# Peptides against a protein of PDB entry 5LHZ, part 23

Target 1, 78 residues: chain A of PDB entry 5LHZ
Amino acid sequence: QLLKSVFVKNVGWATQLTSGAVWVQFNDGSQLVVQAGVSSISYTSPNGQTTRYGENEKLPDYIKQKLQCLSSILLMFS

## One batch from the design tools (peptide; aimed at target 1 Q68 L70)

Design b2_p18_6_s3 (made by RFdiffusion4, then SolubleMPNN; from b2_p18_6, 9 letters changed)
Fold by OpenDDE base, seed 5:
Structure b2_p18_6_s3 (fold): chain B 78 residues (1-78), chain A 18 residues (1-18)
Amino acid sequence: as target 1 above (78 residues)
Amino acid sequence: QSSLIQKLLQKIQKFLNA
């Protein structure tokens, strides 16, 4: 269930879910879901393939970049 | 900032530092 969606120029949409997760839909067609209290994150590539990563798993740089972008977005709300 | 945002930021940082 959606709580609020925010349009972010040159990035895409960031949506807060009632679950406590944030769902980002990037302009490149990829998606990222990060939820507090869960030890993994979910990344969906533009082709629709979804991969979950553990918190101790080394992430590919392109995903780290998206996470950094999300952090920047979240900091704007602080 | 909300506690949720703080939790998310901390979580993301863990992933970035892995």
Scores: peptide ipSAE 0.712, ipTM 0.918, DockQ to the pose 0.824
OpenDDE base, seeds 1, 2, 3, 4: peptide ipSAE 0.710, 0.707, 0.709, 0.710; ipTM 0.916, 0.915, 0.916, 0.917

Design b2_p18_6_s4 (made by RFdiffusion4, then SolubleMPNN; from b2_p18_6, 7 letters changed)
Fold by OpenDDE base, seed 1:
Structure b2_p18_6_s4 (fold): chain B 78 residues (1-78), chain A 18 residues (1-18)
Amino acid sequence: as target 1 above (78 residues)
Amino acid sequence: SSSLIQQLLSKIQRFLNA
């Protein structure tokens, strides 16, 4: 369930879910879901392939960049 | 909420440092 969505210039859309997750839909067509209390994150590539990453996994740099972007977004609302 | 945001920020940081 959607709680609220925010347009982020040069990034895309960031949506807060009632589950406590944040869902980002990037302009490049990729998606990222991060939820508190869950040990993994979910990344969906532009072609629709979804991959879950564990906390101890080394992430690809492009994923790290998107996570850092999300952190910046979250800080804007803290 | 502020606490939720903090939880998410902490989680993301853990992933970034892995």
Scores: peptide ipSAE 0.748, ipTM 0.931, DockQ to the pose 0.869
OpenDDE base, seeds 2, 3, 4, 5: peptide ipSAE 0.747, 0.747, 0.748, 0.748; ipTM 0.931, 0.931, 0.931, 0.931

Design b2_p18_7 (made by RFdiffusion4)
Pose (drawn by RFdiffusion4):
Structure b2_p18_7 (pose): chain A 78 residues (1-78), chain P 18 residues (1-18)
Amino acid sequence: as target 1 above (78 residues)
Amino acid sequence: SSTLRTQLHEKVQTFLAS
């Protein structure tokens, strides 16, 4: 289920799953899960609360920041 | 693996453009 986990200083951990998903554990206690075939993203706050967002929803600013950092992480993997 | 990472990156950009 898990592949190699990569540490990115000042950000956190990024992990790729066998399902084609990416799970990011940020240093602020939040988590983000995305999947290539799924039209939703999963965010978990530091307090353990999970919220799923769809592609057609306006996302909160901090979700977009984390998605931007994730984009940079995926970019560095090439 | 590179194709999958590109697909994930494009999907992330869809959420950034929303």

Design b2_p18_7_s1 (made by RFdiffusion4, then SolubleMPNN; from b2_p18_7, 7 letters changed)
Fold by OpenDDE base, seed 5:
Structure b2_p18_7_s1 (fold): chain B 78 residues (1-78), chain A 18 residues (1-18)
Amino acid sequence: as target 1 above (78 residues)
Amino acid sequence: SSALIQQLLEKVQRFLNA
């Protein structure tokens, strides 16, 4: 359930969920969900495959790039 | 910033620094 959706130029859409999560839908078709109080993050590739990553797990560079983008978005919300 | 956004930001940073 959605609280607010924001269009992010050259990135896609960022949505705050009522659950306390932020959901980013990237222009390349991938998605990222980050929720406070949960030990993992969720990445969905353009083909629809979803992978959850733990906090102490070394992330693929492309995931880190998405997270860096998300950080910028979160700062935008602040 | 909201407390929630700050929590999310800190979480993301932890993941980036893993």
Scores: peptide ipSAE 0.745, ipTM 0.932, DockQ to the pose 0.820
OpenDDE base, seeds 1, 2, 3, 4: peptide ipSAE 0.744, 0.744, 0.744, 0.744; ipTM 0.931, 0.932, 0.932, 0.932

Design b2_p18_7_s2 (made by RFdiffusion4, then SolubleMPNN; from b2_p18_7, 7 letters changed)
Fold by OpenDDE base, seed 5:
Structure b2_p18_7_s2 (fold): chain B 78 residues (1-78), chain A 18 residues (1-18)
Amino acid sequence: as target 1 above (78 residues)
Amino acid sequence: SSSLTQQLLEKVQRFLNA
């Protein structure tokens, strides 16, 4: 399922999946999965609880911070 | 790919702007 994993300094690991998703494993133990063609994103807290958020849903600030971090990672991929 | 990366970036930005 994995295509490529890259280490991101002070962030964690970012992995490209064969599904067309990017999976970020943050140093704090949280995880974020974003996949093209899917209407939601998936966030997993350090305790393992997974929550899916819709595109029009107002996100918690800590999720937005993770997404902003992911944006920076994606810009590195481009 | 760059195309997929762009799609993901645009998606993330939509979520951030919700």
Scores: peptide ipSAE 0.727, ipTM 0.927, DockQ to the pose 0.864
OpenDDE base, seeds 1, 2, 3, 4: peptide ipSAE 0.726, 0.726, 0.726, 0.726; ipTM 0.927, 0.927, 0.927, 0.927

Design b2_p18_7_s3 (made by RFdiffusion4, then SolubleMPNN; from b2_p18_7, 7 letters changed)
Fold by OpenDDE base, seed 4:
Parts: C-alpha cells; sequence; structure tokens
Structure b2_p18_7_s3 (fold): chain B 78 residues (1-78), chain A 18 residues (1-18)
C-alpha cells in the first residue's frame, strides 16, 4: 500500500510504502525499491527487467548514480 | 517516520560504498 507520493522535479516520483520501502519511478522509466530490514535493493530497467543487488555486490555506476539521487530524495522526507 | 528514513539513508550509503 502507498502512504505518500511526492513529485521530484527532473527525477520522477517517490513513494513511501507501508512495507517500510521507498519506491522511486524515474523519468527514464527505471525504478528503484529500497526497503528497511531487507538485505537487497531492487532495480527495474525501462524494459521491465528487475535485478536485485546485495549490499556487498559490485554495483553498476548507473545504479550508484540513481542511489545517490535516492539519498537526496530521502533527505526530502526527513 | 524520521527513524525509518534514517535507516533507509544508511542502507543506501552502505550500497554506495560497496
Amino acid sequence: as target 1 above (78 residues)
Amino acid sequence: SSSLIQKLLEKVQRFLNS
């Protein structure tokens, strides 16, 4: 379930979920889901392919860029 | 909540530093 959605200029939409996750829908069609208490993060590419990454995995730079963006978004919710 | 957001922030930072 959705708790709150916020429009982020030049980024997309960020939504808090009742699960304790934040779901970001980027303008390029990609998505990130980061949930507290879960050991992985979820990235969905614009073509709908989803990849889960563990904390100790080497991340692609484009994923890191989106995570950095997510950090900025999370600060907006604080 | 602020505590939840802080947990998410810290998690994201751990991933960024992997």
Scores: peptide ipSAE 0.744, ipTM 0.927, DockQ to the pose 0.839
OpenDDE base, seeds 1, 2, 3, 5: peptide ipSAE 0.744, 0.743, 0.742, 0.743; ipTM 0.927, 0.927, 0.927, 0.928

Design b2_p18_7_s4 (made by RFdiffusion4, then SolubleMPNN; from b2_p18_7, 8 letters changed)
Fold by OpenDDE base, seed 5:
Formats: structure tokens, sequence, C-alpha cells
Structure b2_p18_7_s4 (fold): chain B 78 residues (1-78), chain A 18 residues (1-18)
């Protein structure tokens, strides 16, 4: 279930889920899900391919950029 | 909540630092 959705200019939409996850839908069609209590993050590319990454994995720079953006969004939620 | 947000921020930072 959805708790709160916020529109972020030039980024997309960020939604907090009742599961404790934050779901970002970027303007480029990609998606990022970060959930409390889960040791991995989920990235979905614009073509719909989903990849899960563990916290010890070296991430592609484009995903790091989106995570940095997510961090900025999370600061807005607090 | 602020607590949840903080947990998520810390998690994201771990991924960025890997």
Amino acid sequence: as target 1 above (78 residues)
Amino acid sequence: SSALTQKLLEKVQKFLDA
C-alpha cells in the first residue's frame, strides 16, 4: 500500500510504502526501491529489467547517481 | 517517519560507499 507520494521536479515521483520501502519512479522510466530491513536494493531499467544489488557490490555509476538523488529525496521526507 | 528515513539514508550510503 502507498502511504505518501511526492512529485520531485526534474526527477520524478517518490512514494513511501507501508512496507517501509521508498519507491522512486524516475523520469527516464527507471525505478529504484529501497526497503528497510532488506539488505539489497532493486533497480528497474526503463526496459523493465530488474536487478537486485547487495550492499557490498560495486554499483554502476548511473545507479550511484540515482541513489544520490534518492538520498536527497529522503531528506525531504524527514 | 524520521526514524525510517534515517534508516534508509544509512542504507543508501552503504551502497554508495561500496
Scores: peptide ipSAE 0.705, ipTM 0.923, DockQ to the pose 0.842
OpenDDE base, seeds 1, 2, 3, 4: peptide ipSAE 0.704, 0.702, 0.702, 0.702; ipTM 0.923, 0.923, 0.922, 0.923

Design b2_p18_8 (made by RFdiffusion4)
Pose (drawn by RFdiffusion4):
Structure b2_p18_8 (pose): chain A 78 residues (1-78), chain P 18 residues (1-18)
Amino acid sequence: as target 1 above (78 residues)
Amino acid sequence: SSDKDLINSIRNKISELN
């Protein structure tokens, strides 16, 4: 289920799963899961609360920031 | 929307990695 986990200083951990998903554990306690075939994203706050967002929903600013950092992480993997 | 484009860009990058 898990592939190699990569540490990114000042950000946190990024991990790729066998399902084609990426799970990011940020240093602020939040988590983000995305999957290539799924039209939704999963965000978990530092307090353990999980919220799923769809592609057609306006996302909160901090979700977008984390998605941008994630995009940079995926970019560095090439 | 910009948010949708961001999500889809990330999904494409994950697909390329797979």

Design b2_p18_8_s1 (made by RFdiffusion4, then SolubleMPNN; from b2_p18_8, 9 letters changed)
Fold by OpenDDE base, seed 2:
Structure b2_p18_8_s1 (fold): chain B 78 residues (1-78), chain A 18 residues (1-18)
Amino acid sequence: as target 1 above (78 residues)
Amino acid sequence: SSDRELIENIRKLLRELS
């Protein structure tokens, strides 16, 4: 269930879920789902393919960029 | 690693929201 959704200019939509996760729907059609207490992040590419990345895994640059965006978004939520 | 630090920063921020 959704708690709060915010529109982020030039990024997309970010939604806080009742589960504690944050779901970002980027303008390029990709998605990120992150949650404290979960050892992996979920990335869905624009074509719908989902990949989970562990905390010790080397991240693709485009994932890091989107996580940086997410960091900024979370600061706005606070 | 910087990747791990980035993820940890995200998790810290998430905990602050909850």
Scores: peptide ipSAE 0.666, ipTM 0.917, DockQ to the pose 0.870
OpenDDE base, seeds 1, 3, 4, 5: peptide ipSAE 0.664, 0.663, 0.664, 0.664; ipTM 0.916, 0.916, 0.916, 0.917

Design b2_p18_8_s2 (made by RFdiffusion4, then SolubleMPNN; from b2_p18_8, 9 letters changed)
Fold by OpenDDE base, seed 4:
Structure b2_p18_8_s2 (fold): chain B 78 residues (1-78), chain A 18 residues (1-18)
Amino acid sequence: as target 1 above (78 residues)
Amino acid sequence: SEDKKLIQEIRELLSKLS
């Protein structure tokens, strides 16, 4: 269930879910889903392939960039 | 690792929203 959705200029849409997850739909067609209490993050590429990353895994640079963007978004939500 | 720190930062921010 959706709780709050915001348009983020030059990024896309960010949605807070009642589950505690935050779902970002980037303009490039990729997506991120993160949630407190869940040990992994979910990234979906523009082609629809989904990969989950744990906190002990090495992240691709493009994922790091998305996560940095997400940090800024989360600050806006608070 | 740096990646772990980034993810932990995200988690900390998420915890403030819930």
Scores: peptide ipSAE 0.595, ipTM 0.895, DockQ to the pose 0.882
OpenDDE base, seeds 1, 2, 3, 5: peptide ipSAE 0.595, 0.595, 0.595, 0.592; ipTM 0.895, 0.895, 0.896, 0.895

Design b2_p18_8_s3 (made by RFdiffusion4, then SolubleMPNN; from b2_p18_8, 8 letters changed)
Fold by OpenDDE base, seed 1:
Structure b2_p18_8_s3 (fold): chain B 78 residues (1-78), chain A 18 residues (1-18)
Amino acid sequence: as target 1 above (78 residues)
Amino acid sequence: SSDKELIEHIRELLSKLS
């Protein structure tokens, strides 16, 4: 279930889940799901394709950019 | 920083929310 949802200007919506995950729905239609206790991150493209990335895997630049954005968003939940 | 360091940074921030 959902704990807290925050609208982020020029980014989209960020939601904290009871599982400990954070779910970001970006304005471009993509999504990220990240969780501290999970070794991979989940990215869903605007067309609905989901890909998981491990910590030792090279990330596409657009994923890195969204993760950098996420780091700023997480400060809003503190 | 490496991609791994970025992910670890995110995980560290997430752990503070739990």
Scores: peptide ipSAE 0.613, ipTM 0.899, DockQ to the pose 0.800
OpenDDE base, seeds 2, 3, 4, 5: peptide ipSAE 0.608, 0.610, 0.613, 0.611; ipTM 0.898, 0.898, 0.899, 0.899

Design b2_p18_8_s4 (made by RFdiffusion4, then SolubleMPNN; from b2_p18_8, 11 letters changed)
Fold by OpenDDE base, seed 4:
Structure b2_p18_8_s4 (fold): chain B 78 residues (1-78), chain A 18 residues (1-18)
Amino acid sequence: as target 1 above (78 residues)
Amino acid sequence: SEDSQLIQEIRSLLAKLS
């Protein structure tokens, strides 16, 4: 279930789930899902392809940029 | 690595929200 959704200007929507996950829907059509207790992050590209990234993997720059944005969002939720 | 540090930061922040 959804706990709360927040509109983030020039980014998109960020939703906190009761599961402990945070789901970001970016304006470019991509998505990120991160969850406490899960060792990987989920990225869905605008074309719908989903890739999971582990904590020790080399990240594409566009993923890093999204994650940096996510960090800022999470700080907002705090 | 730098990337792993970023992910760990995310995970740490998530834990605080729980």
Scores: peptide ipSAE 0.595, ipTM 0.895, DockQ to the pose 0.816
OpenDDE base, seeds 1, 2, 3, 5: peptide ipSAE 0.594, 0.593, 0.592, 0.594; ipTM 0.894, 0.894, 0.894, 0.894

## One batch from the design tools (peptide; aimed at target 1 Q16 V34 Q35 L75)

Design b2_p19_3 (made by RFdiffusion4)
Pose (drawn by RFdiffusion4):
Structure b2_p19_3 (pose): chain A 78 residues (1-78), chain P 19 residues (1-19)
Amino acid sequence: as target 1 above (78 residues)
Amino acid sequence: TTTTREQLKEKVEHFLSNS
């Protein structure tokens, strides 16, 4: 289920799953899960609360920031 | 693995563009 986990300083851990998903554990306690075939994203706050967002929903600013950092992480993997 | 990462990156950019 898990592939190689990569440490990115000042950000946290990024891990790729066998399902084609990416799971990021940020240093602020939050988590983000995305999948290539799924039209939703999963965010978990530092308090353990999980919220799923759809592609057509306006996302909160911090979700976008984490998605940008994730985009940079995926870019550095090439 | 590279193709999956590229698809994931496009999906992330898709969420950012739609928001």

Design b2_p19_3_s1 (made by RFdiffusion4, then SolubleMPNN; from b2_p19_3, 10 letters changed)
Fold by OpenDDE base, seed 5:
Structure b2_p19_3_s1 (fold): chain B 78 residues (1-78), chain A 19 residues (1-19)
Amino acid sequence: as target 1 above (78 residues)
Amino acid sequence: MESTIQALLEKVQRFLENS
């Protein structure tokens, strides 16, 4: 269930879910889902491949960039 | 909702710091 979706210029769409997750759909076709109470994050590449990452796992730089972007988006929601 | 957003923000920050 969606709470609200916001358009983020030069980024894409960010949606808050009733589950406690935020779902970002980036303009490059990738997606990121971060949910409270879950130990991992979910990244879906433009080709549809989904990978889950743990908190202490070494992240690819492009994932870190997406997370940094998400951090800014979360601040927008607050 | 605000508390959830804050929790998500802290989670993302932990991921970035621990990577």
Scores: peptide ipSAE 0.716, ipTM 0.912, DockQ to the pose 0.834
OpenDDE base, seeds 1, 2, 3, 4: peptide ipSAE 0.715, 0.715, 0.714, 0.714; ipTM 0.911, 0.911, 0.911, 0.911

Design b2_p19_3_s2 (made by RFdiffusion4, then SolubleMPNN; from b2_p19_3, 12 letters changed)
Fold by OpenDDE base, seed 3:
Structure b2_p19_3_s2 (fold): chain B 78 residues (1-78), chain A 19 residues (1-19)
Amino acid sequence: as target 1 above (78 residues)
Amino acid sequence: MQETLDALLKKVQSFLESS
């Protein structure tokens, strides 16, 4: 269930879920889900493939870029 | 809810720093 959805200019949509997760739908069709209390993050590519990454795992640069964007979004929500 | 956002922010920052 959705709590709040915000349009983020030049990024896409960011949604807070009742589960405590934040779901970002990027303009390129990719998606990122982060959930408090879960040790991994979820990335879905534009083709629908979902990959989970652990905290100490080396991340692809494109994932890091989107996480940096997510960080900015979270700061915006706070 | 704000506490959750703070936790998520810290988590994301941790991912970035440890990568």
Scores: peptide ipSAE 0.645, ipTM 0.892, DockQ to the pose 0.830
OpenDDE base, seeds 1, 2, 4, 5: peptide ipSAE 0.645, 0.644, 0.644, 0.645; ipTM 0.892, 0.892, 0.892, 0.892

Design b2_p19_3_s3 (made by RFdiffusion4, then SolubleMPNN; from b2_p19_3, 10 letters changed)
Fold by OpenDDE base, seed 5:
Structure b2_p19_3_s3 (fold): chain B 78 residues (1-78), chain A 19 residues (1-19)
Amino acid sequence: as target 1 above (78 residues)
Amino acid sequence: QSQTLQQLLEKVQSFLESS
């Protein structure tokens, strides 16, 4: 279930889920899901391809940029 | 949900630092 959704200017929509996850839907069509208690993060590209990344994996720069944005969003929710 | 959000924040920061 959805807990809270917020519009983020020039980014997209960010939603907190009751599951403990945060789901970001970026304007470029990509998506990012981070969930408490899960060791990986999930990124979905605009074409619908989903990739899970582990904590110590080398991340593409565009993923890192999305994560930096997510950090700011998480601070907004708190 | 502050604890959960903090956990998520720390997770994301860990990913960024480890990459």
Scores: peptide ipSAE 0.672, ipTM 0.900, DockQ to the pose 0.812
OpenDDE base, seeds 1, 2, 3, 4: peptide ipSAE 0.671, 0.669, 0.671, 0.669; ipTM 0.900, 0.900, 0.901, 0.899

Design b2_p19_3_s4 (made by RFdiffusion4, then SolubleMPNN; from b2_p19_3, 10 letters changed)
Fold by OpenDDE base, seed 1:
Structure b2_p19_3_s4 (fold): chain B 78 residues (1-78), chain A 19 residues (1-19)
Amino acid sequence: as target 1 above (78 residues)
Amino acid sequence: MKETIEALLKKVQKFLENS
């Protein structure tokens, strides 16, 4: 279930889920789901392909950029 | 929920630092 959805200018929509996860729907059509207590993050590309990344693996630059964006969003929610 | 956000922030930061 959705707890709260916030429009983020030049980014998209960020939603807090009752599960504790944050779901970001980016303007480029990609999606990112991050949940505390889970060792991986979930990224869905614009074409619908979902990939899970571990915290110790090398991330593509575009993923890093989206994670940095997510950090800013999380700070707004705090 | 604030504590959850804090945990998420730490997690994301760890991902960024480890990559």
Scores: peptide ipSAE 0.684, ipTM 0.904, DockQ to the pose 0.872
OpenDDE base, seeds 2, 3, 4, 5: peptide ipSAE 0.683, 0.683, 0.682, 0.684; ipTM 0.904, 0.904, 0.904, 0.904

Design b2_p19_4 (made by RFdiffusion4)
Pose (drawn by RFdiffusion4):
Structure b2_p19_4 (pose): chain A 78 residues (1-78), chain P 19 residues (1-19)
Amino acid sequence: as target 1 above (78 residues)
Amino acid sequence: SDKELLTSIRDKIKELNEQ
């Protein structure tokens, strides 16, 4: 289920799963899960609360920030 | 837009899966 986990200083951990998903554990206690075939993203706050967002929803600013950092992480993997 | 950002990320995940 898990592949190699990569540490990115000043951001956190990024991990790729066998399902094609990416799970990011940020240093602020939040978590983000995305998957290539799924039209939704999963965000977990530092307090353990989980919220799923769809592609057609306006996302909160901090979700977008984390998605941008994730995009940069995926870019560095090439 | 937010949708364009999410689409871009899914494409990057697909490229990662090809490695």

Design b2_p19_4_s1 (made by RFdiffusion4, then SolubleMPNN; from b2_p19_4, 8 letters changed)
Fold by OpenDDE base, seed 1:
Structure b2_p19_4_s1 (fold): chain B 78 residues (1-78), chain A 19 residues (1-19)
Amino acid sequence: as target 1 above (78 residues)
Amino acid sequence: SDKELIENIRKLLEELNSQ
């Protein structure tokens, strides 16, 4: 269930879920889901492929960039 | 590091959820 959705200029939409997750729908068609208590993040590429990344694995640069963006979004929500 | 990046996000998310 959706709790709050925020339009983020030049990024896309960020939605806080009642589950405690944050769901970002990027303008490039990709998606990112992060959730409290879960040791991995979920990334869906524009082609619809979903990959989970653990906290101890090497991240692709484009994922890191989106995570940096997500950090800013989370600060925005607070 | 990548781990620190993810952990920072998780911490921020926890803070958000604690409101």
Scores: peptide ipSAE 0.629, ipTM 0.903, DockQ to the pose 0.817
OpenDDE base, seeds 2, 3, 4, 5: peptide ipSAE 0.626, 0.628, 0.628, 0.629; ipTM 0.902, 0.902, 0.902, 0.903

Design b2_p19_4_s2 (made by RFdiffusion4, then SolubleMPNN; from b2_p19_4, 11 letters changed)
Fold by OpenDDE base, seed 1:
Structure b2_p19_4_s2 (fold): chain B 78 residues (1-78), chain A 19 residues (1-19)
Amino acid sequence: as target 1 above (78 residues)
Amino acid sequence: SDRDLIQQIRQLLQQLNSQ
């Protein structure tokens, strides 16, 4: 299932999945999973609660920050 | 906008998967 994993300094680990998704495990214990063919992103908080956010809803600032970080990660993978 | 951010992510991911 895992294609490759990379350590991202001051962020955590980022893993490309064979499914086409990217899974980021942040240092704060939270996680993001994004997939191009899916209209929502998956965020898991440090307490283990998972929330899906759609592209048309207002995002919490901390989610925006992690997504900005993810943008940089995706560029790094390429 | 928030939508733009998510779209940017999805576009980058699509590019990655197209390699």
Scores: peptide ipSAE 0.660, ipTM 0.911, DockQ to the pose 0.874
OpenDDE base, seeds 2, 3, 4, 5: peptide ipSAE 0.659, 0.659, 0.660, 0.659; ipTM 0.910, 0.910, 0.910, 0.910

Design b2_p19_4_s3 (made by RFdiffusion4, then SolubleMPNN; from b2_p19_4, 9 letters changed)
Fold by OpenDDE base, seed 1:
Structure b2_p19_4_s3 (fold): chain B 78 residues (1-78), chain A 19 residues (1-19)
Amino acid sequence: as target 1 above (78 residues)
Amino acid sequence: SDKDLIDEIRELLKQLNSQ
């Protein structure tokens, strides 16, 4: 379930889930789900393909960029 | 490192969830 959704200018929508995860729907059509206590992050590309990335694997640059964006979003929630 | 970035995100999530 959804707890709170916020519009983030030039990024998209960020939603806090009751699970403790944060779900970001980016303007480019991609999605990112991150949750504390889960060893992987979930990324869905604009074409709908979902990939899970482990915490110790090398991330594509575009994923890092979105994670950095998410960091800024989470700081906004504070 | 990539792990450091993810760890930062997860720490922020913990803080958010503790509200």
Scores: peptide ipSAE 0.586, ipTM 0.889, DockQ to the pose 0.953
OpenDDE base, seeds 2, 3, 4, 5: peptide ipSAE 0.585, 0.585, 0.585, 0.585; ipTM 0.888, 0.888, 0.888, 0.888

Design b2_p19_4_s4 (made by RFdiffusion4, then SolubleMPNN; from b2_p19_4, 8 letters changed)
Fold by OpenDDE base, seed 2:
Structure b2_p19_4_s4 (fold): chain B 78 residues (1-78), chain A 19 residues (1-19)
Amino acid sequence: as target 1 above (78 residues)
Amino acid sequence: SDSELLQEIRKLLEELNKQ
């Protein structure tokens, strides 16, 4: 269930879920989900392919860019 | 590092959920 959704200019929509997760829907059609208590993140590409990334693996640059954006979004929520 | 970035995200998320 959705707790709160915020429009982020030039980025997309960021939603806080009752599960403790934050879900970002980017304008390029990709999605990012980070979940409290889970050591991995979930990225869905515009074509619908979902990949999970853990803390000890090398991240693609486009993922790191999304995460840096997410960091700023999380600061906005608080 | 990549690990530090993920840790930062998790820290911020945890702080958000404490509210």
Scores: peptide ipSAE 0.590, ipTM 0.885, DockQ to the pose 0.763
OpenDDE base, seeds 1, 3, 4, 5: peptide ipSAE 0.590, 0.589, 0.588, 0.587; ipTM 0.884, 0.884, 0.884, 0.884; seed 3 fails the geometry check

Design b2_p19_5 (made by RFdiffusion4)
Pose (drawn by RFdiffusion4):
Structure b2_p19_5 (pose): chain A 78 residues (1-78), chain P 19 residues (1-19)
Amino acid sequence: as target 1 above (78 residues)
Amino acid sequence: NDLIDEIRDKITELNEKND
């Protein structure tokens, strides 16, 4: 289920799963899961609360920031 | 959402590289 986990300083951990998903554990206690075939993203706050967002929803600013950092992480993997 | 689509594409490209 898990592939190699990569540490990115000043950001956190990024992990690729066998399902094609990416799970990011940020240093602020939040988590983000995305998957290539799924039209939703999963965000978990530092307090353990999980919220799923759809592609057609306006996302909160901090979700977008984490998605941008994730985009940069995926870019460095090439 | 353009950012989410971009990330999904990047994830597809990463899966293809690993295969």

Design b2_p19_5_s1 (made by RFdiffusion4, then SolubleMPNN; from b2_p19_5, 12 letters changed)
Fold by OpenDDE base, seed 2:
Structure b2_p19_5_s1 (fold): chain B 78 residues (1-78), chain A 19 residues (1-19)
Amino acid sequence: as target 1 above (78 residues)
Amino acid sequence: DPLIQEIRELLRKLQEQLS
């Protein structure tokens, strides 16, 4: 279930789920899901391919950029 | 929000490699 959705200008939509996850739908069609209590992130590319990355894993640059955005987005949630 | 804080902590760990 959706708890709170926020429109982020020039980024996309960020949604907090009742599950404790934050789901970001970026304007480029990609998606990022980060779940509380889970030490990995889920990235879905615009073509629909989903990949999980662990917290100690070297990340692609495009993922790093999304995470940087997400850090700012989280300020919009309590 | 402790759930958001937990996510924030994960992001901090992930972003350590950025520096």
Scores: peptide ipSAE 0.507, ipTM 0.859, DockQ to the pose 0.099
OpenDDE base, seeds 1, 3, 4, 5: peptide ipSAE 0.507, 0.506, 0.504, 0.507; ipTM 0.858, 0.859, 0.858, 0.859

Design b2_p19_5_s2 (made by RFdiffusion4, then SolubleMPNN; from b2_p19_5, 12 letters changed; failed a check: near_copy:native)
Amino acid sequence: DPLIQEIRQLLLELQKQLE

Design b2_p19_5_s3 (made by RFdiffusion4, then SolubleMPNN; from b2_p19_5, 11 letters changed)
Fold by OpenDDE base, seed 5:
Structure b2_p19_5_s3 (fold): chain B 78 residues (1-78), chain A 19 residues (1-19)
Amino acid sequence: as target 1 above (78 residues)
Amino acid sequence: DELIKKIRELLKELNKKLS
C-alpha cells in the first residue's frame, strides 16, 4: 500500500510504502525497492524481471549507476 | 557494500521526511 511519493528530477519517483519500504520507479521503467532492516534490495528491470541482491553481493554496473544517481540526488535533499 | 548502505540510509531519511 502506498503512502506518499516524491518526484526526483531526471530519475523518477520515490514512494513510501506502508511496510516502511521505499519504492523507486525510474524513468526507464525499472524499479527498486529498499527497506531499512532488510539486508537485500529488489531490482526490477524494464521488462519486468525481478532480482534480489544481498548486501554483500556484487551489483551489476547498470544497477550501481542507478543507485549512485539516486544517491547523489537524495543527498541534496537529506 | 558501502553503496548499498549509503543508498539505504538516504532512502531511510527520505522515508522519514515523507512520514
Scores: peptide ipSAE 0.104, ipTM 0.592, DockQ to the pose 0.565
OpenDDE base, seeds 1, 2, 3, 4: peptide ipSAE 0.103, 0.103, 0.091, 0.092; ipTM 0.590, 0.588, 0.577, 0.582

